# Peptides against a protein of PDB entry 3VZA: the designs that were tried, part 128

Target 1, 98 residues: chain A of PDB entry 3VZA
Amino acid sequence: RVERLCKSKELFEERLGLEIRRIHNEQLQFIFRHIDHKDPDKPYMFTLSINEQGDYEVTSCTPPLDCISEFQLKVRETNNFSAFIANIRKAFTALSFK
Target 2, 62 residues: chain B of PDB entry 3VZA
Amino acid sequence: AAYVTQLYYKISRIDWDYEVEPARIKGIHYGPDIAQPINMDSSHHSRCFISDYLWSLVPTAW

## One batch from the design tools (peptide; made by RFdiffusion4, then SolubleMPNN)

Design b2_p24_6_s3 (from b2_p24_6, 11 letters changed)
Fold by OpenDDE base, seed 4:
Structure b2_p24_6_s3 (fold): chain B 98 residues (1-98), chain C 62 residues (1-62), chain A 24 residues (1-24)
Amino acid sequence: as target 1 above (98 residues)
Amino acid sequence: as target 2 above (62 residues)
Amino acid sequence: MLLEELDDPEGLEKLVQKILDKSR
């Protein structure tokens, strides 16, 4: 199973173009690639933590998204983490079209 | 990577078939009501197309 | 642009577990 788990992570990273990494201060960085068809390796990313109140908090977003604050509110309200991530990717995709 | 892979599943609801050749992207997407197969030849598509397609399977409704 | 990843696989797993627990 260990071998499968390692392979699974790699497959998700490549196929979804989504990398998840740990950064300082107990934050996760979500890095989307394969967004810009002209530059598939161009990263679109945000960082996420659970704050002292126990709420999801987006601590950075690069490039910035006007909708990110609303999405933070929505995920707090709905607890739909899947929709949260998917909507962010959708927003990055829209942004890549200028 | 147990929890990381679980998070990927939580996000995408995709379960991969690990027994196929590397060029084959095969799995199942588990939607809220219906499970749908994924089966594509990666050599026929760009990485961006593949990712876009897979993400298109993920609902954005809150 | 990319922040340096911490070389802490166990820490990553623990933090992801927190996310998973919260998302339930």
Scores: peptide ipSAE 0.718, ipTM 0.957, DockQ to the pose 0.766
Fold by OpenDDE base, seed 1:
Structure b2_p24_6_s3 (fold): chain B 98 residues (1-98), chain C 62 residues (1-62), chain A 24 residues (1-24)
Amino acid sequence: as target 1 above (98 residues)
Amino acid sequence: as target 2 above (62 residues)
Amino acid sequence: MLLEELDDPEGLEKLVQKILDKSR
């Protein structure tokens, strides 16, 4: 079963183009790839923590998204984590169209 | 990677078929309505197209 | 551009579990 879990993680990483890392100070880094069709390996990323108040907090976003603060508010209000991640990816996709 | 895979499912609502050949992207997307199959030949698509398609299955409504 | 990943698989799992619990 551990082999399947490892395989599952790899499949999600490749197929969704989404990597999840643990970084310092109890934060997660979400790394999107496959956004720019001309540069599929170009990373679009944000970092996330749960702050002392127990709320989701985006601690960084690269490249920056004007909508990220609104999305942070929305996920706090709705607790819809799926929509949160999907909307961020959609925003990164829109940003890639220069 | 038990919780990591659970988080991917929480995000995407996709369950992969792990018994198919590596070139076949096969699974089920569990949307709010009826579950829909995923069945793609990865050799026929770019990585970006595949990812875009899969993410298109994920609702963005809050 | 990428932040350095911590080599802490158990810590990753625990933190992800925390996210999962919150998202319920």
Scores: peptide ipSAE 0.719, ipTM 0.957, DockQ to the pose 0.753
Fold by OpenDDE base, seed 2:
Structure b2_p24_6_s3 (fold): chain B 98 residues (1-98), chain C 62 residues (1-62), chain A 24 residues (1-24)
Amino acid sequence: as target 1 above (98 residues)
Amino acid sequence: as target 2 above (62 residues)
Amino acid sequence: MLLEELDDPEGLEKLVQKILDKSR
């Protein structure tokens, strides 16, 4: 099972182009790759925490997204984490087109 | 990586077939209405295309 | 641009679990 879990993580990372890391102060970093077809390894990333109020909080976004604050509001309202991540990727994709 | 893989499933709703050749991307996407099979040869597509395709399966409606 | 990852697999699992619990 452990071997399968490790393999599963690797498959998701490569196929979705999404890496999930833990960073300092109980934060997760979500790193999207495979966004820019001219530079597949270019990272698009944001960091996420659960604040003292128990709410999702985006603590950084690189490159910056104008819509990230709205998405933070939406995920707090709907608790739809899947849509949250998917919309961020969509926004990064749109940004990559200049 | 039990919880990490669970989070990937929570995000993507994709379940991989782990018993196929490495170049074969095979699995099932579980959407709200129907389950859709995934079956593609990675050697025929760029990494970006593959990722874009898989993410296209994930609803963005809140 | 990438922040340094903590070499703490258990910590990652615990934090992800927290996200999963919240997303229910």
Scores: peptide ipSAE 0.717, ipTM 0.957, DockQ to the pose 0.755
Fold by OpenDDE base, seed 3:
Structure b2_p24_6_s3 (fold): chain B 98 residues (1-98), chain C 62 residues (1-62), chain A 24 residues (1-24)
Amino acid sequence: as target 1 above (98 residues)
Amino acid sequence: as target 2 above (62 residues)
Amino acid sequence: MLLEELDDPEGLEKLVQKILDKSR
């Protein structure tokens, strides 16, 4: 089971191009790659915490997204974490079109 | 990595087939209404295409 | 851009669990 779980994590990271890290101050960093077809390893990332009120809070976004504040509001409203992550990736994809 | 993998499933609703050769991307996406098979040869696609395709399976409706 | 990942797999699991619990 441990072997399967480790393999599962690796497969998700590579196939989705999504890495999840823990960083300081009880935050998660979500790192998207495979966004820019010209530079597949270029990271697009945001950091997330649960604040004192128990709400999701985006603490950083690189590169910045105009829609990130709205998405934070939407995930708080709907509690749809899947849509939250998927919409962020979609926004990063759109941003990569230079 | 138990909870991390659970989070990936929560996000993507994808369950991988772990018994196939490494170049085969095989699994099932569990959508709201119907499960859809995933079965592709990674050697025939770029990493970006693969990721874009898989993410296209994930609904963005709130 | 990329922040240094904390070498704390157990901490990562706990924080992810917190998100999973919240998302239920």
Scores: peptide ipSAE 0.717, ipTM 0.957, DockQ to the pose 0.774

Design b2_p24_6_s4 (from b2_p24_6, 9 letters changed)
Fold by OpenDDE base, seed 4:
Structure b2_p24_6_s4 (fold): chain B 98 residues (1-98), chain C 62 residues (1-62), chain A 24 residues (1-24)
Amino acid sequence: as target 1 above (98 residues)
Amino acid sequence: as target 2 above (62 residues)
Amino acid sequence: MLLEELDDPEGLKKLIQKILDKSR
């Protein structure tokens, strides 16, 4: 099972171009690649925590997204984490064209 | 790895067929209404195209 | 893989918290 899980994770990382890392201060780092077709390895990333109130909190976003605060509000309201991540990726994609 | 893979699934709703040849991207996307198969030849597409396509399967409606 | 092995009936926040706890 361990081997299977490792393989699955690697497939997700490569195919979705999304790496999920545990970093300091109880945060998850989401690193998107394959965003910029001219530079597929260019990272677009944000960090996430669950604050003391139990709410999702974006602690950083690089490059910055104007919409990130709104998305944080939306995910708190809807608890649709999938849409949250997908919308962030869409926003990064749009940013890559500017 | 178990929890991380679960997180990937909850984000993407994709289940990979990891036993096929490496060049074959095969799996199932479980949308809100129906499940759809994924079956691509990675040698025919760029990494960016593949990722874009797979993410296009993920609904963005809140 | 069996989908049931990749699915956690617990809330996603709890899943994330488990990931964070495991990293400590």
Scores: peptide ipSAE 0.604, ipTM 0.942, DockQ to the pose 0.069
Fold by OpenDDE base, seed 5:
Structure b2_p24_6_s4 (fold): chain B 98 residues (1-98), chain C 62 residues (1-62), chain A 24 residues (1-24)
Amino acid sequence: as target 1 above (98 residues)
Amino acid sequence: as target 2 above (62 residues)
Amino acid sequence: MLLEELDDPEGLKKLIQKILDKSR
């Protein structure tokens, strides 16, 4: 099972171009790659926590996204975390075209 | 870690076929409607294309 | 990996919290 789980994670990381890391201060870091086709390894990332109220809170976004605060509101309202992540990736993709 | 893989599944709704050769991207996407098979030859596509394609399977409607 | 292993009835937020707890 451990081997399968490790392989699963690796497949997701490579195929989705999404790395999920636990970082300091009870945060998750989401690192998107494969966004810029000219520079596939260029990272686009945000960090997320669950605040004292139990709400999703974006603690950083690099590069910054104008829509990130709205997305935070939307995910709090809908609890659609999948759409939240997908929309962030979509926004990063749009940003990569400059 | 088990929880991270579960998180990936909850995000993507993709279940991989782990028994195929590395060059084969095979799995099932469980969308809100009918489940769709994934079956790609990775040697025929860039990493960016593959990722874009897979993410295109994930609904963005809130 | 079995779908049943991933399709836990646990809520997403609770899942994330468990992940965060492991980071402590």
Scores: peptide ipSAE 0.600, ipTM 0.941, DockQ to the pose 0.068
Fold by OpenDDE base, seed 1:
Structure b2_p24_6_s4 (fold): chain B 98 residues (1-98), chain C 62 residues (1-62), chain A 24 residues (1-24)
Amino acid sequence: as target 1 above (98 residues)
Amino acid sequence: as target 2 above (62 residues)
Amino acid sequence: MLLEELDDPEGLKKLIQKILDKSR
C-alpha cells in the first residue's frame, strides 16, 4: 500500500502538473507546472493556510493573480475547493499568454 | 502520502489504474453525473496537453 | 489505495489540517 501511495502521488504530480507541499508556518504550497507550453517546467504557485477563523487564506501567489482575492472569497462562500484549484490553474493559464 | 493522495482525489476526482504500463494514462474521472474513463497514450501527447486535458475534466463552476 | 479510502466522508478542511498536523 505504501508503494502504491507513492506511485499515486507521482502520477498525480506528473499528469496534473501539480505538486503539493507542506511548508513552514502551517501552510500548503501548490505548484503548477505544464502551464506554459513553451516552458512546461515553469512553476506557477500559491500558498494556502487555514487561519484562526477556520477560513481558507491565500498567503502568497507567484506570479500574482488579480483574481486570487475573489477566488478566496468564492471558496469561503461555496467550500468548493476543487473549483478553487481549477480556477486558479485556469487563471495561471490565461496569464501565461501575456 | 495517504492524505496527499486523498487531497488529489478531492481536487481532481480521478482514480488512476495502477496496473497498466507507464506509457498508458488510464483511469476514471468521477464527474457529478456519470463516471468517464480516461485512456491515453502518453507518447502521443505533450505533458502540457495531457495536463490541460485532465484539468478540463474538472468543473470550474462554484 | 481503494476508491473507498480516497472518497472518505471527512471534510476537505479537516483533510488539509491533517496534512499540516502530520508535518509537525
Scores: peptide ipSAE 0.601, ipTM 0.941, DockQ to the pose 0.068
Fold by OpenDDE base, seed 2:
Structure b2_p24_6_s4 (fold): chain B 98 residues (1-98), chain C 62 residues (1-62), chain A 24 residues (1-24)
Amino acid sequence: as target 1 above (98 residues)
Amino acid sequence: as target 2 above (62 residues)
Amino acid sequence: MLLEELDDPEGLKKLIQKILDKSR
């Protein structure tokens, strides 16, 4: 089972171009790659925590996204985390076109 | 890795067929109304195209 | 991997919290 889980994770990382890792201070880091077709390895990332109120909180975003605060509000309202992640990737993609 | 893979599934709604040849991207995307098969030859596409395509399967409506 | 193994009935927020609380 462990081997299957590891393989599954690797498939997700490569195919979605998304790495998820736990970092210090109880945060998740989401690292998107395969955004810029001219530089597929260029990372676009944000960090996320669950604050004391139990709400999703974006703690950093690199490069910064003007829409990130709105998305944080939306995910708190809808609890649609899938759409949250997908919209962030969409925003990063738009940003990559300059 | 169990929790992380669960998180990937909850984000993407994709279930991989991990027992196929490495060059084959095979799985199922579970949408709200329909399930769509995924079956691609990775050698025919760039990594960016593959990722863009797979993410296009994920609804962005809140 | 069976879908049943990936589709945990727990809430997503609880899942994330478990990830964050998991010891290394």
Scores: peptide ipSAE 0.604, ipTM 0.941, DockQ to the pose 0.068

Design b2_p24_7_s1 (from b2_p24_7, 10 letters changed)
Fold by OpenDDE base, seed 3:
Structure b2_p24_7_s1 (fold): chain B 98 residues (1-98), chain C 62 residues (1-62), chain A 24 residues (1-24)
Amino acid sequence: as target 1 above (98 residues)
Amino acid sequence: as target 2 above (62 residues)
Amino acid sequence: MLEEATGEELEKALEVLQKLLAKP
């Protein structure tokens, strides 16, 4: 089972172009690649934590997204984490065309 | 790696067929209404296209 | 920008998120 889980992780990372890492101060870092077709390895990143109130909090976003605060509010309201991540990727994709 | 794969599933709702050859991208996307099979030949597509396609399966409605 | 993390630390963080995702 361990081998299966490890392989599954690798498949997700490569196929979704999404890496998830634990970083300092109890944060998760989400690294998107495969966003810019002209530079597939260019990373688009944000970090996420659970604040003292127990709510999702975006602690950084690189490059910055104007909509990130709105998305943070939406995920708190809906608890739709899937849509949260997908919308962030969509926003990064839109940004890559600028 | 149990939690990380669980998180990927929570995000994407995709379950991979990990027993096929690397060049074959096979799995199932579990949408709210229907399960959509995934079956692609990776040699026919760029990495960006593959990722874009897979993410297109994930609903963005809140 | 990118930091290395142990598997245990990652699992703990993800466990917290999983619990939150499971809430009604």
Scores: peptide ipSAE 0.105, ipTM 0.898, DockQ to the pose 0.458
Fold by OpenDDE base, seed 4:
Structure b2_p24_7_s1 (fold): chain B 98 residues (1-98), chain C 62 residues (1-62), chain A 24 residues (1-24)
Amino acid sequence: as target 1 above (98 residues)
Amino acid sequence: as target 2 above (62 residues)
Amino acid sequence: MLEEATGEELEKALEVLQKLLAKP
């Protein structure tokens, strides 16, 4: 099972182009790649925490997204984390064309 | 790695078939009402295309 | 196929992941 779990993680990272890392101050870092077809390894990333009130909080976003504050509000309202991540990726994709 | 794979599933709703050959991207995407198979030959597509395709399966409606 | 979590359960899971992600 350990081998399967490790392999599964690697498959997700490569196929989704999404790496998830734990960083300082109890934050998760989400690193998207495969966004810019001209530069597939260029990272697009944000960090996320659960604040003292128990709410999702985006603590950084690189490059910055104008819509990130609205997405934070939406995920707090809906608790639809899947849509949250997918919308961020969509926004990064749109940004890569500018 | 159990927790991170669970998180990937919560995000993507994809379950991989990791017993197949490395060049085969095979799995199942679980939508709200229906499951759809994934079956691609990775050697026929760019990394970016594969990722874009897989993410296209994930609903963005809140 | 994994069981879907409620919003509260997802928040808890995220908090746990923040602490345990680096572990196997």
Scores: peptide ipSAE 0.084, ipTM 0.900, DockQ to the pose 0.068; fails the geometry check
Fold by OpenDDE base, seed 5:
Structure b2_p24_7_s1 (fold): chain B 98 residues (1-98), chain C 62 residues (1-62), chain A 24 residues (1-24)
Amino acid sequence: as target 1 above (98 residues)
Amino acid sequence: as target 2 above (62 residues)
Amino acid sequence: MLEEATGEELEKALEVLQKLLAKP
């Protein structure tokens, strides 16, 4: 099962172009690649934590997204984490064309 | 990797068929209404196209 | 409704990732 899970992780990373990492101060880093078709390895990333109130908090976003604060509010309201991540990727994709 | 793969599933709702050859992207996307099979030949597409396609399966409605 | 990721699951993922990235 462990081997299966490890392979599954690798498949997700490559196929979704999404790497998930733990970083300092109890945060997760989400790194999107395969966003810019002209530069597939260019990273688009944000970091996420659970704050003292127990809420999702975006602690950084590179490059910056105007919509990130609204998305943070929406995920707190809906708890729809899937839509949260998907919308961020959508926003990064849109940004890559500017 | 149990929890991180669980997180990937929570995000994407994709379950991979990990026993097929690496060049075959095979799995199932579990949408809210229907389960849709994924079956792609990776040699026919760029990495970016594959990622874009898979993410297109994920609903963005809150 | 579909089950969504929760704060608890995120915390567990953080724990697992910490273990995986730990240096010997």
Scores: peptide ipSAE 0.080, ipTM 0.901, DockQ to the pose 0.072; fails the geometry check
Fold by OpenDDE base, seed 1:
Order: C-alpha cells, then sequence, then structure tokens
Structure b2_p24_7_s1 (fold): chain B 98 residues (1-98), chain C 62 residues (1-62), chain A 24 residues (1-24)
C-alpha cells in the first residue's frame, strides 16, 4: 500500500530523527536530528557510497568524527549496517555534549 | 518509498503500528532474542527523548 | 549541503544498497 509506505517514511523520519536522501554520484546522505537536546533541529550528517571495489565508503561527515574511519572498517569487516548507523548516532550524541 | 522503509527496518528493526492516532508511538522492535513492544504517548516526551529511547533499542555491538 | 533528488533516483540508490545489505 502506497499510503502506508509514505506514512512509514514520515514516522521513521520524525521518531528516529533520521532522514535519508540521495545525492550526486549515487551517494546517500544520512541526516540525524534530535541529537542535541538544546537544539533538536541541528543536523548531524554523513554521506555514504559504494566504491569501485564494492565497499562502503564514507565520503563526508559533518561535524567530523574521529571514529568514522574505524566504523567504516568495522562495517566492511562485519557487514553489520545497523550497528554502523547506530554507532555513528552514538558518536554524534557524545560529540553534542562537548 | 518501498526501499526507504526497507532500509529503515534494516537499520532499526522497528515495525510501526500505522492504525493508531498520531500521538501514540506504537510498534515492535525485533531484537535478536526478544521482540520488544513499543507503546508511548508522544505528548509526554520530547522529540529528543523519543529518538534517544528508540535508538537505545538498537544494538551497537559489531 | 542538502542535495535533492527525484523519488525514482532515491529508490534506485536504496535498491542498490538493499542488495548489498542482503549479502551475508
Amino acid sequence: as target 1 above (98 residues)
Amino acid sequence: as target 2 above (62 residues)
Amino acid sequence: MLEEATGEELEKALEVLQKLLAKP
């Protein structure tokens, strides 16, 4: 059902505070909000692509995360995409307290 | 929007109840061992709290 | 910074990602 799919997207965006967008060169942009309780609309984002070798590649991260390169390595090793995204959000959350 | 919802499920393992009123956050989180029901009133919590709580259900172990 | 794409383009990108996520 098309109506359910549209509603599902809206619910995920609002409740998880995560928006997913396509950008140029077949990249995906992940935009987290609801990170900073003092500024819930402040975006924390990264872009992701599949490189020529078929591996996940983080092409940008704003604000930058010291751990992003390690997470990229971990997701390549484990293929645990859920943990990858969750750990990035956790890192952004920690950064918001700085 | 079929693929985006599939991606959200791959990430969060949450399935929403789409038949409840907008103020009710109701669904199920499917963990590796136990399915955890979600049922909360959004008017009782901030947007950040809701998001933090839902993400807390997602395992971070690699 | 926020790039916009058509719904079809987003679906195609997500399809590719889904295929990769399905791999063990």
Scores: peptide ipSAE 0.083, ipTM 0.896, DockQ to the pose 0.506

Design b2_p24_7_s2 (from b2_p24_7, 11 letters changed)
Fold by OpenDDE base, seed 3:
Structure b2_p24_7_s2 (fold): chain B 98 residues (1-98), chain C 62 residues (1-62), chain A 24 residues (1-24)
Amino acid sequence: as target 1 above (98 residues)
Amino acid sequence: as target 2 above (62 residues)
Amino acid sequence: VLPEATGEELEKALQVLEKLLARP
């Protein structure tokens, strides 16, 4: 089981181009790659924490996304974390064309 | 790595087939209404295309 | 440069997130 789980993680990281890391101050860092077809290894990332109120809080976003605050609100309202992550990637993708 | 894989599943709703050849991207995407198979030859596609395709399976509706 | 993350630390954080995701 452990071996399978480890392999699963690797497959997700490579195929989705999404790495998830635990960083300081109780934050998760989400690193998207494979966004820019001209530079597949270019990272697009944001950090996420749970604030004192228990709500999802985006603590950083690089490059910045104008829509990130709206997405934060939406995920708090809907608790649709999948859509949250997917929409962020979509936004990063759109940004890569600019 | 149980929690991280669980999170990936919660995000993507993809379940990989772990017993296929490395060059084969095989799995199942579980949508709200229907499950769709994933079956790609990675040698035929760029990393970006593969990722874009897989993410296209993930609904963005809130 | 990205900081290192241990599996244990990541799992703890993800566990918390999963609890939140479980809420309707």
Scores: peptide ipSAE 0.078, ipTM 0.898, DockQ to the pose 0.432
Fold by OpenDDE base, seed 4:
Structure b2_p24_7_s2 (fold): chain B 98 residues (1-98), chain C 62 residues (1-62), chain A 24 residues (1-24)
Amino acid sequence: as target 1 above (98 residues)
Amino acid sequence: as target 2 above (62 residues)
Amino acid sequence: VLPEATGEELEKALQVLEKLLARP
C-alpha cells in the first residue's frame, strides 16, 4: 500500500503538473508546472492556509492573479475546492499567453 | 502519503492505474454523473498537452 | 457541483507532509 501511495503521488505530480508542499506557518504551497508550453518547467504558485476562523486563505500568489480574491470568496461560499484549484490553473494558463 | 493522494483525488477526481507500463497514462475520471476512462500513450504527447487535457476534465463551475 | 468538506483533508495533508519532510 505504501508503494502504491508513493507511486500515485508521483503520477499526480507529473501528469497534472501540480506539486503540493508544506511550508512555514502551516501553509500548503501549490506549484503548477506545464502551464507555459514554451517553458514547461516554469512554476506558477500560490500558498494556502486555514486561518483562525477556519476559512481558506490565499497567502501568496506568484505570479499575481487579479481574480484570486474572488476565487477565495467563491471557495468559502461553495466549498468547491476542486473548482477552486482548477480555476486558478485556468487563470495561470490565461496569464501565460499575455 | 494517504492524505496527500486523497487531496489529489478531491482536486482532480482521478484514480490512476499504477500497475501499467510507465508510458501508459491509464485511469478513471469520476465526474458528477459518470465515470470515464483515461487511456493515453505519453510518448505521443507533450507534458503540457497531457496536463492540459487532464485538467480539462475537471469542472470549473462553482 | 456539490460542495466538498476539504478543510479537514487540508489539515491532515499538512500534517502528513510535515512528517515526510522531517524524515530526510
Scores: peptide ipSAE 0.111, ipTM 0.908, DockQ to the pose 0.073; fails the geometry check
Fold by OpenDDE base, seed 1:
Structure b2_p24_7_s2 (fold): chain B 98 residues (1-98), chain C 62 residues (1-62), chain A 24 residues (1-24)
Amino acid sequence: as target 1 above (98 residues)
Amino acid sequence: as target 2 above (62 residues)
Amino acid sequence: VLPEATGEELEKALQVLEKLLARP
């Protein structure tokens, strides 16, 4: 049902604090919120594309993460996209305490 | 919104119960070894706590 | 500030990503 799918999206956005947007050049923007407990609405973002070789490529990360290049390598090696996203959120969380 | 919900499931492995009141966070997390029920009252927790808890269910091992 | 996308554009992008995720 279309209504259920729409509700599902809303529930995921609110409960995971993760919004997914389409941007130019066939890229996806991932926006994390609920990271900083002192500022729950502060966004932590990265953009992702599939490059000419068919590999995941992080095209931007705000704020920047020292580990993002390593994570890009890991997801290319393992194809574990779930761990990729979860580790990015974990890194953003660690950054919020600094 | 079919593709976005599929992507959310690929990421989180969570399936929500859509038949409960909005204040009830109810669903199932499907881990590699065990299915973990989710059943929380959102009025008892902050938005950040809820998100942190749900993400804690997602394995980070590559 | 964030660029907007139509529902169709988002679905198409996610469709491509889902196909890649389904490969392994």
Scores: peptide ipSAE 0.080, ipTM 0.899, DockQ to the pose 0.458
Fold by OpenDDE base, seed 2:
Structure b2_p24_7_s2 (fold): chain B 98 residues (1-98), chain C 62 residues (1-62), chain A 24 residues (1-24)
Amino acid sequence: as target 1 above (98 residues)
Amino acid sequence: as target 2 above (62 residues)
Amino acid sequence: VLPEATGEELEKALQVLEKLLARP
């Protein structure tokens, strides 16, 4: 099972271009790559925590996204974490063309 | 890596076939209505294309 | 520079997150 899970993680990281890390203060860092076709290894990242109220809170976003605060609101309302992550990637992709 | 893989599934709704050859990207994306098979030759596509394609399977509707 | 994280630390954090994701 351990081997399977490790292999699965590696496949997700490479194929989705998404790495997930834990950082200080119980935060998760989401690192997108494969966004810029001219620079596939360029990272686009944000950090996420659960605040004292139990709500998703974006604690950083690099590069910054104008829509990140709205996405935070939407994920709190809908609890659709999948759409949350996908929309962030979509926004990063759009930003890479500018 | 149990929790991280679970999170990846929660995000992408993709289940990989990890026993196939490394160059084969094979799995299933479970959408709300249809299960979409994934079967790609990675040598025929850029990393960015592959990622873009896979993410395109993930609905962005809230 | 990306901060380092152990597998155990990551799993603990993700466990908490997954509990929230499990909510209807």
Scores: peptide ipSAE 0.087, ipTM 0.899, DockQ to the pose 0.460

